# Ledger of designs, part 42: peptides against a protein of PDB entry 6MBK

Target 1, 240 residues: chain A of PDB entry 6MBK
Amino acid sequence: GFEMVNFKEEGFGLRATRDIKAEELFLWVPRKLLMTVESAKNSVLGPLYSQDRILQAMGNIALAFHLLCERASPNSFWQPYIQTLPSEYDTPLYFEEDEVRYLQSTQAIHDVFSQYKNTARQYAYFYKVIQTHPHANKLPLKDSFTYEDYRWAVSSVMTRQNQIPTEDGSRVTLALIPLWDMCNHTNGLITTGYNLEDDRCECVALQDFRAGEQIYIFYGTRSNAEFVIHSGFFFDNNSH

## One batch from the design tools (peptide)

Design b1_p20_1_s4 (made by RFdiffusion4, then SolubleMPNN; from b1_p20_1, 8 letters changed)
Fold by OpenDDE base, seed 1:
Structure b1_p20_1_s4 (fold): chain B 240 residues (1-240), chain A 20 residues (1-20)
Amino acid sequence: as target 1 above (240 residues)
Amino acid sequence: MRQLLSPEEWKALKEEIAKK
């Protein structure tokens, strides 16, 4: 019912291959296809996760490292998904000096600086962990972990992470949702949820889409500041 | 971060859609 297309202005997105009616369930992604904190725990990152307080406390960082480990793994199940991710982002972590100066007149500047500082601290911490921790020896990123790598992973998670229920539905966890997150944004209503009975993420069409049209979804309500920073990677200094 | 409806909200929405 849809295909991946590189649109001129929006970049990669989904295009309808048939007419899709409003409110039609046109897309679903089973849990097994998601990149989650749980899949991170069950990956090569698992042993380190079990021993590192920050990874345990911050699911978004766990996802970032999961993403890096899978990217560095040529046989990763998620390689097709990872290859669709942008190589660079418009997040504050990629802002140049001029862009930061422009934001000095906004309330967002404090969040930008905090995000940059926190990310730098996180990188420094995990660089040491990767170099010294016994459970890091088998990580595919052991000898290749740069700030650019971390910045990319953090920005990927920052822009694409979602809250979904745990398998038992008792708690919430974080996930990257392949295929679905390729939909570009438009204003409207949230038309995505999680079906616990079938254990899958589901999306119904926001509106009618004709064959050949780009499929848009509503990402959710964000303030202007939240739009700029997307989401927070707050580093708690008391966690280590 | 992208937003999803809660499982409960999602169930309710799907039920509403089914009634149309």
Scores: peptide ipSAE 0.596, ipTM 0.950, DockQ to the pose 0.743
Fold by OpenDDE base, seed 3:
Structure b1_p20_1_s4 (fold): chain B 240 residues (1-240), chain A 20 residues (1-20)
Amino acid sequence: as target 1 above (240 residues)
Amino acid sequence: MRQLLSPEEWKALKEEIAKK
């Protein structure tokens, strides 16, 4: 009912191949297709994860390393998804000095500086871990781990991570949701949830979409500061 | 971060949709 398309102004998105009615369940993604903290633990990263307290404490960093390991693996199941991700982002981690100056009058400035410093410190820490830890020897990034790699992975996760339930529904975990996260944003209501009985992420149409139209979803409410921090955008008409 | 409804909220929404 949909296809990936590169739109002129918005880049990659989803286009309807048939008429889709409002509230129709048009898209679902089973858990086995998601990149999660659990899939990271079950990957080549698993042994290192089990020995590193930072990876265990910060699921977003675990996802970032999972993303890097899979990107460096030619036969990775997620290669088709990874190849659709941007090579660079407009997030604060990519800001030039002049761009940072424009943020001085905003509520985001302190968080931007903190994010940059923390990311740099994390890279320095994990560079040492990758060079010295025995369980890092089998990682495909062992001899190729740059700050640019880390910045990209952290930014990818920051912009695309989602909270989903664990398999038993007792806790919340983090996931990247392939195919679904290709939908671009519009204002509206959240129309995505997780079906535990069928163990899949599900999305219903926010509105009617005719064949040939781009399919949009609502990402959720954010303040201007949160948009800058998480997406690199500032909107005049957004909430504060 | 993108947002999803909770499993409970999602179930309720689908039930409402089914009643229409």
Scores: peptide ipSAE 0.597, ipTM 0.949, DockQ to the pose 0.918
Fold by OpenDDE base, seed 2:
Structure b1_p20_1_s4 (fold): chain B 240 residues (1-240), chain A 20 residues (1-20)
Amino acid sequence: as target 1 above (240 residues)
Amino acid sequence: MRQLLSPEEWKALKEEIAKK
């Protein structure tokens, strides 16, 4: 009922191949296709994950490293998804000097500086870990781990991570949702949820879409920029 | 980050849709 299309102005998106009615379940993504903390643990990153307290404590960082490892793996199942991700982001980590100067007059500057500091610290920490930890030797990024790599991965996760239930529904975890997150944003209501019975993400159409039209979803009440600033890759205050 | 409905909210929404 839909196809991936590279739109000139919006980048990759989904286009309807048939008429889709409002509230129609047109898209679902099984858990096995998601990039999750669990899939990270089950990947080549698993041994390092089991030995690193930061990866264990911060699921978003685990996802970032999972993304980097899969990107560096030519045979990764997620290569088609990874290739659809932007090369750069409108996140604070990519702000130019002039943008930062402009933000100095706003309350957001403190969050931006915090993101810079934390990201730099995290990179320095993990660079050392990758160079020295025995379980890092087999990582595909062993000899190719730059700040730019880390910044990209962090920004990818910050902009695209979603909260989903664990398999048993007892807790919330983080996931990247391939195919679904290709839908570009429009104003409306949240039309995506998780079906625990079938263990899949599901999306119903926000409105009628005719064949040939781009399919849009509503990302939420907060802007992506607000989410990026808010999520920040910080430790939970309760974890210190 | 994108927002999803909770499983409970999602179930409720689907039930509402099914009643139409």
Scores: peptide ipSAE 0.596, ipTM 0.951, DockQ to the pose 0.683
Fold by OpenDDE base, seed 4:
Structure b1_p20_1_s4 (fold): chain B 240 residues (1-240), chain A 20 residues (1-20)
Amino acid sequence: as target 1 above (240 residues)
Amino acid sequence: MRQLLSPEEWKALKEEIAKK
């Protein structure tokens, strides 16, 4: 009912191949297809994860490294997904001087600087870890771990991470949701959830989409500042 | 971060949809 399309202004997105009605369950992604903290633990990253407190404490960083490891693995199951990710992002980590200057007059500037500083510190930390930790030797990124790599991975996770339930439903964890996260953002209501019975992420259509139309979802209620910081979006008329 | 409804909220929503 949909196909991946590279839209000129929005990058990759989903386009309806048939008419989709509002509230129709048109998309679902089983847990096994998700990139999660758990899948990171079960990957080549697992041994390092088990011994690094930061990876254990910060699921987003675990996902970032998981993403980098899988990107560096030619036989990774997630290669098709990874190839759909943007090469660069319109997030603060990629801001040029003029963009930063613009933000100086906003309340977001402190958070932007903090994010930049934290990311740089994290990179420095993990660069050392990757160079010195025994379990890092098995990582496919061992010989290729640049700041640009880390910035990309962190930005990918920052813009695309989701909270989902653990398999038993007792806790929440972080996940990247392939296919679903290709949907670009529009204003509306959250129309995605997790079906624990079938162990899959599910999405119902926000509105009617005609064949040939791009399928949009609502990413959630956020301030414009939060959108800029976490998603790279800015909506002047954000009424949510 | 993108947001999802909780499993409980999602279940409720789907039930509501199914009633239509």
Scores: peptide ipSAE 0.603, ipTM 0.951, DockQ to the pose 0.957; fails the geometry check

Design b1_p20_2 (made by RFdiffusion4)
Fold by OpenDDE base, seed 1:
Structure b1_p20_2 (fold): chain B 240 residues (1-240), chain A 20 residues (1-20)
Amino acid sequence: as target 1 above (240 residues)
Amino acid sequence: YHRQLLTPDEWKALREKIAE
């Protein structure tokens, strides 16, 4: 009912291949296709994860490193997904001086600066870890872990991370949802959730879409900038 | 879940704790 398309203005997105009615379940993504904290733990990153307290405490950072490791792995299952991700983002971490100055008149400036500082500190910390930790030796990152790499991964996770239930539904975890997160945003209502019975993320159409039209979803009530800031990295107290 | 970025002070404290 849909296909991946590179649109002229929006970049990659989904296009309807048939008429889709509002509220129709047109898209679902099984858990096995998701990039999750669990898949990160089960990857080449696993040994380091088990020894690094920050990775354990901050699932979104684990996802960021998972993304970087998979990007550096030619045979990664998620290569097709990763190749669809933007190379750069319109997020605070990419703001130039003029954009920062503009934000000075807003209450968001404090959060932006905090994000800058935290991201820089995180990079410095993990750069040292990757260079010195025994379990980091096998990671395909030793010779290719720049701030730009980290900034990209962090921004990718910030803009695309979602909270989903664990398989048993007892807890929540973080996930990137391939294919679904290619949907560009429009005003409306949230139309995505997770079906535990079928163990899949599900999306129903926000509105009617005709064949050939781009399929949009609603990201949330916040502006893009506010959404990114709010969806930033957070400490998981339950990880301890 | 603590759904915000750690402050610089909190981050420093965490790093110090890890270094112990």
Scores: peptide ipSAE 0.232, ipTM 0.723, DockQ to the pose 0.018
Fold by OpenDDE base, seed 3:
Structure b1_p20_2 (fold): chain B 240 residues (1-240), chain A 20 residues (1-20)
Amino acid sequence: as target 1 above (240 residues)
Amino acid sequence: YHRQLLTPDEWKALREKIAE
């Protein structure tokens, strides 16, 4: 019903291959296809995850390392998805001097500096962990873990992570949703949710889309809580 | 970049409404 297309002005997006009616369930992604904290725990990262308190406490960092490990794995199931991700982002971690100077006139400057410092500290910590921890020896990134790698992974997760329910619906976890997160934005209402009965992420069409038209979704409006999620901050209290 | 989802309960309610 749709295909990935590189549009001239908007970059990658989804194009309808047939007529799609408003409110039609046109896209769904089963849990097994998502990149989640749980899939990270069940991957090559699992042994290290089980021994590192920060990975356990911060799901966004766990996803970042999961993304790096899968990127470094030629046979990873998620290679097609990872190859569609931007190589760079417009997040504060990529700001140049002039952009940072501009932010000095805003109230966001302290948050940006904090993000810089925290990211640098996290990298330094995990660099040491990867070099010394026994469970890091078999990681595909063992001999190649740079700040640029970490910055990219953190930014990828920060911009694309979503909260979804756990399998039993009792808690929330973090996930990257392949294919769906290629949809570009238009004004409207949120038309995506998680179906626990079928254990899949589902998206219904915001409007009618004709064959050949780009499929858009409404990203939503930012709240303070959403700002925290957008900033990549997630602390799991279950680790304490 | 960030895309939002409805909660499972909100989603269930929406799907039921669509089915009407």
Scores: peptide ipSAE 0.601, ipTM 0.946, DockQ to the pose 0.553
Fold by OpenDDE base, seed 4:
Structure b1_p20_2 (fold): chain B 240 residues (1-240), chain A 20 residues (1-20)
Amino acid sequence: as target 1 above (240 residues)
Amino acid sequence: YHRQLLTPDEWKALREKIAE
């Protein structure tokens, strides 16, 4: 009932191929298609994950490396998804000097600087890990791991990570939700959740969409400032 | 940029409401 389309100004999005009614379950993504901390653990990154405390403690970083590993893997199941991701982001890690100067007059500047510092430190740390750790030898990114790569991956995760339940519903974990996260934003109510019974992420239509129209969702109530504050690098509260 | 989801319980409740 929908297709991926590259829209002008908005980038990739979903377009209805038929009429979709409000509240209709038009999109679902089974767990097996998600990029999760668990899928990271079960990937080529798994051995390193099992021995690195930062990867274990920070699910967002685990997802970032998961993205990088899969991007560097030609036969990755998630290649079609990864190719749809932006190459750059309007996040603090991509701010130019003038943008940072503008923020100096706001309280957000402290969060931005913190993010810069943390990201740089993380990169330096993992660069060394990738070069020296035995379990990093099998990583497809071993010979190509730049700050730009890391910045991209971290930014991708910050902008797209979602909290979903574990399979048994007892805990929460982090996930990237392919296909669904291509939906661009409009004002409204949250119409996405996780169906544990069917073990899939589900989205119902916010409104009626006619064939040929772009399908929008409501991202949530977070402001840009809140995004900066809450998208930072914090230790994951998820149990593994 | 961040996309939010309803909790599983909230989602279940919503789906049940829609089904009515």
Scores: peptide ipSAE 0.601, ipTM 0.947, DockQ to the pose 0.575
Fold by OpenDDE base, seed 5:
Structure b1_p20_2 (fold): chain B 240 residues (1-240), chain A 20 residues (1-20)
Amino acid sequence: as target 1 above (240 residues)
Amino acid sequence: YHRQLLTPDEWKALREKIAE
């Protein structure tokens, strides 16, 4: 009922291939297709994850490394998804000097600087880990792990991570939701959730969409800026 | 860029409402 299209100005999005009615379940993504902390644990990153306290404590970082490992894997199932991700972001980690100067007049500057410093420190830490830890030897990024890589991955996760239930529904975990997260934004109500019975992320149409129209969703009430600034400090409470 | 989901309970409630 939809197809991926590269729209002018908006980038990648979803276009309806048939008429879709409001409230119609038009899109679902089974858990097995999601990039999650659990899939990270089950990947080539698993052995290192099991030995590194930061990866265990910070699911967003685990996802970032999962994303990097899969990007570096030509045969990764998620290659089609990864190729749709922006190469750069408008997150604070990508701010230019003029943007930072502008923020100096705002109360957000401290948070931006803190995020930048923390990200840099994380990179330095993991660079050392990747170079020295025995379980890092088989990582596809072993010989190619730059700050730009890390910045990209962290920013990708910050802008696209979602909280979903674990398979048994007892806890929450973090996930990237391929295909669905290509939907661009419009005003409205949140029309996406997780169906535990069928173990899939589900999205119902916000409104009627005619064949050929772009399918939009409402992202939510929180600003992207606020989320990006604070998401880099996420700790998994269940990991302690 | 960030997209939000309803909670599982909210989603269940919404889906049930739609089905009616």
Scores: peptide ipSAE 0.593, ipTM 0.946, DockQ to the pose 0.559

Design b1_p20_2_s1 (made by RFdiffusion4, then SolubleMPNN; from b1_p20_2, 6 letters changed)
Fold by OpenDDE base, seed 3:
Structure b1_p20_2_s1 (fold): chain B 240 residues (1-240), chain A 20 residues (1-20)
Amino acid sequence: as target 1 above (240 residues)
Amino acid sequence: FHRELLSPEEWKALRERIAA
């Protein structure tokens, strides 16, 4: 019912290949296709994850390393998804000096500096871990782990991570949702949720879409200020 | 920007409404 298209002004998005009616279930993504903290634990990263307290405490960092490991793996199942991700982002981690100077007039400057310092500290920590930890020897990023790699992965997760239930529905975990996260934004209501019975993410159409039209979703109510303030770094309180 | 999902409970309620 849809295809990936590179739109001239909006970049990658989804286009309807047939008429889709409002409230029609047109898109679903089974759990097995998601990049999750659980899939990170079950990947080549698993042994290191089991031994590193920061990876265990911060699911977003676990996803970032999962993304880097899969990107460095030519035969990764998620290669088609990873290739659709931006190479750069408009996040504070990519701000130039002039953009930072502009923010000095705002209250957001302290949060931006904090995010930058924290990211740099995390990189320094994990650089040492990758160089010295026995379980890091088999990681595909062992010989190539730069700050630019880490910045990209953290920014990718920060801009695309979603909260979904665990398989048993007892807890919340973090996920990247391939294909679905290609939908561009329009105003409306949230029309995506997780179906625990079928163990899949589901999306119903916000409105009628004709064949050939771009399919839009509503991301939620967000301000530019909230985007800047959102550090993307959340400690998983469930690690205790 | 990250995209928000409804809670599983809200989603179930929405799906039931649509089916109705």
Scores: peptide ipSAE 0.617, ipTM 0.955, DockQ to the pose 0.611; fails the geometry check
Fold by OpenDDE base, seed 5:
Structure b1_p20_2_s1 (fold): chain B 240 residues (1-240), chain A 20 residues (1-20)
Amino acid sequence: as target 1 above (240 residues)
Amino acid sequence: FHRELLSPEEWKALRERIAA
C-alpha cells in the first residue's frame, strides 16, 4: 500500500500506492525486523556488550554501535534501511559555529555543550575499548571507528530510537523501526503503537491518503529539553 | 525528529476503538 520515495525537500518518505483511509492499519513491522538492544546483544557486538558496563547500561549507545556494526557489514539485513538514513543531522552535534553562537543567547547552550562533551568522552572511551578489548577484534569497525562515525550513529539513534516493550511485555527496550521511521511529520495525533499479541509495531493512518500522496505521521510534541535528553546522554541506566 | 509511540495500553485501547 506504500512505497519508499525520495522527495525533493523532505528526503526519503513513504508514498501511498493506493487510497488509504483514516485509522486504517497500513503499516506494521515485526520485532524481528527491528534494530533493538536485544538484536545488538545477539550480533557480532554481543561479546563486547557482555563485557562493557556502558553498553549494558546505555541502550542508546548499544544501538549506536549496533548501527555502526551493521553499516560496516555488507551482508547486513539492515543495509537497505541504513542506506536510507541521513548522512548528516540537524542535531546539536552537527551545529555549526553560527548556530552555536545563536544558542549562546539561550539557556540551551549549556545542554548543547554538555552533549558535545559527553559524546566526545564516550567516543574516546570506546575508541580505547575497540582498540584494546579482545572481544572488539571481530567487530567490522575495528580499524575504522572515527568520531564522525560515532556522531552519526548517536545522532541516528537520537532521532529515531523508540521505546517498545520487551517480548514478554515486562520491560521496555529501545528500537529503531525500519520503514516506519521514514514517515515524515505532520500535525496531528500519535497513530503508532506496539501490538504485543502479534509482536509488531503498528501504524494506522492519521488521515485519508490518496494514491500518490505522501504518508505523514505525527512525531509527537517535543520540547528543546526533550530533544537534548533523547540523545541518550541523560538516559537512566537501561541495563539488560 | 524523534518519533513517539503510544503506550501498549493506549494502543490497545485505540485499536479496540477502531475495530468497534
Scores: peptide ipSAE 0.615, ipTM 0.955, DockQ to the pose 0.572
Fold by OpenDDE base, seed 2:
Structure b1_p20_2_s1 (fold): chain B 240 residues (1-240), chain A 20 residues (1-20)
Amino acid sequence: as target 1 above (240 residues)
Amino acid sequence: FHRELLSPEEWKALRERIAA
């Protein structure tokens, strides 16, 4: 019912291959296809994860390292997904000096500075961990771990992470949702959720989409400041 | 870009509404 397309202005997105009706379940992604904290634990990162307090405490960082390890793994199941990710982001971690100066006039500046500081500290910490920890020897990034790598991974996770239930539904965990997260944004209502019974992420159509039209979803209620901080974009028609 | 999901409970309710 849809296909991946590289749109000239919006980058990768989904295009309908047939008419899709509003509220139609047109897309679902089983848990096994998601990049999650659990899949990170079950990967080559697992041994290090089991011994590093920060990886255990911060699921977003675990996902970032999972993403880096999979990117560095030629046979990774997620290679097709990873190749669709931007090489750079418009997130605060990529802001130049002039952009930061502009933000000094906004309430977002403190969050931006916090992100810079935290990311730099995290990188320094994990650089040492990767160099010295025995369980880091098997990581494909052992001999190649730069701040650019870390910044990219953190930004990828920051812009694409989702809260989903654990398999038993007792808690929440973090996930990257391949294919679905290619949907670009429009105003509307949230039309995505997790079906625990079938253990899959599900998306219903926000509106009717005709064959050949791009399929959009609503990302959620955000201020422009929140979009900058978390997603790296402004939305002029943001009524929220 | 960061996206939100409905809670499992909200999603279940929505799906039930759609199916009715």
Scores: peptide ipSAE 0.618, ipTM 0.955, DockQ to the pose 0.731
Fold by OpenDDE base, seed 4:
Structure b1_p20_2_s1 (fold): chain B 240 residues (1-240), chain A 20 residues (1-20)
Amino acid sequence: as target 1 above (240 residues)
Amino acid sequence: FHRELLSPEEWKALRERIAA
């Protein structure tokens, strides 16, 4: 009951193709469609993952590399999803000098600098890994791994990663949730969860949506600082 | 835009409430 639409100001989002009632299960994404740490392990990245301590320790970085590998793979199952991702972000990793100056008086500045520094260090590390590690030779990004690539992937993951249960429900893992993460934000309650019985991410409608309306979800309660760090903007109507 | 999910337990409870 929905379709992907490129909205003028909000970019890609979901539009209802029929009337959707509040609390209606209108969207679900089976585990097989998710980009997860597990799918990264099972991909061309798997051999490198099994030997790199940072990939193993930092699921978000594993997802970033998974995203880059799949982007570089023309036959990737996730190409349609990847093509919906922004080519650039307004997150701190993309901040220009003026934007950094604006944040200089805020509490977020230290986190911004830390994020930038960490990302640069990670790139430098993985550039060497990709150039020298035997298992990196099979990666489709072997000959094309720039800081811009890494910045994009890290930003994509940072803005879209979710915690979901493992298949047995005993642990949590990180995932990108295609289709669902196209929903733009509105104020409300969290209406998404993971159904372990059916092994799928599920979303119920936050409110009634009429045919032709954009479908919004509530991303969760965040501080302005968190929004700056993770989304690159201040959210004034964040009184939850 | 980081998005949050309910826990599996919270989600189960919510779905059960909706279904009732």
Scores: peptide ipSAE 0.615, ipTM 0.955, DockQ to the pose 0.724

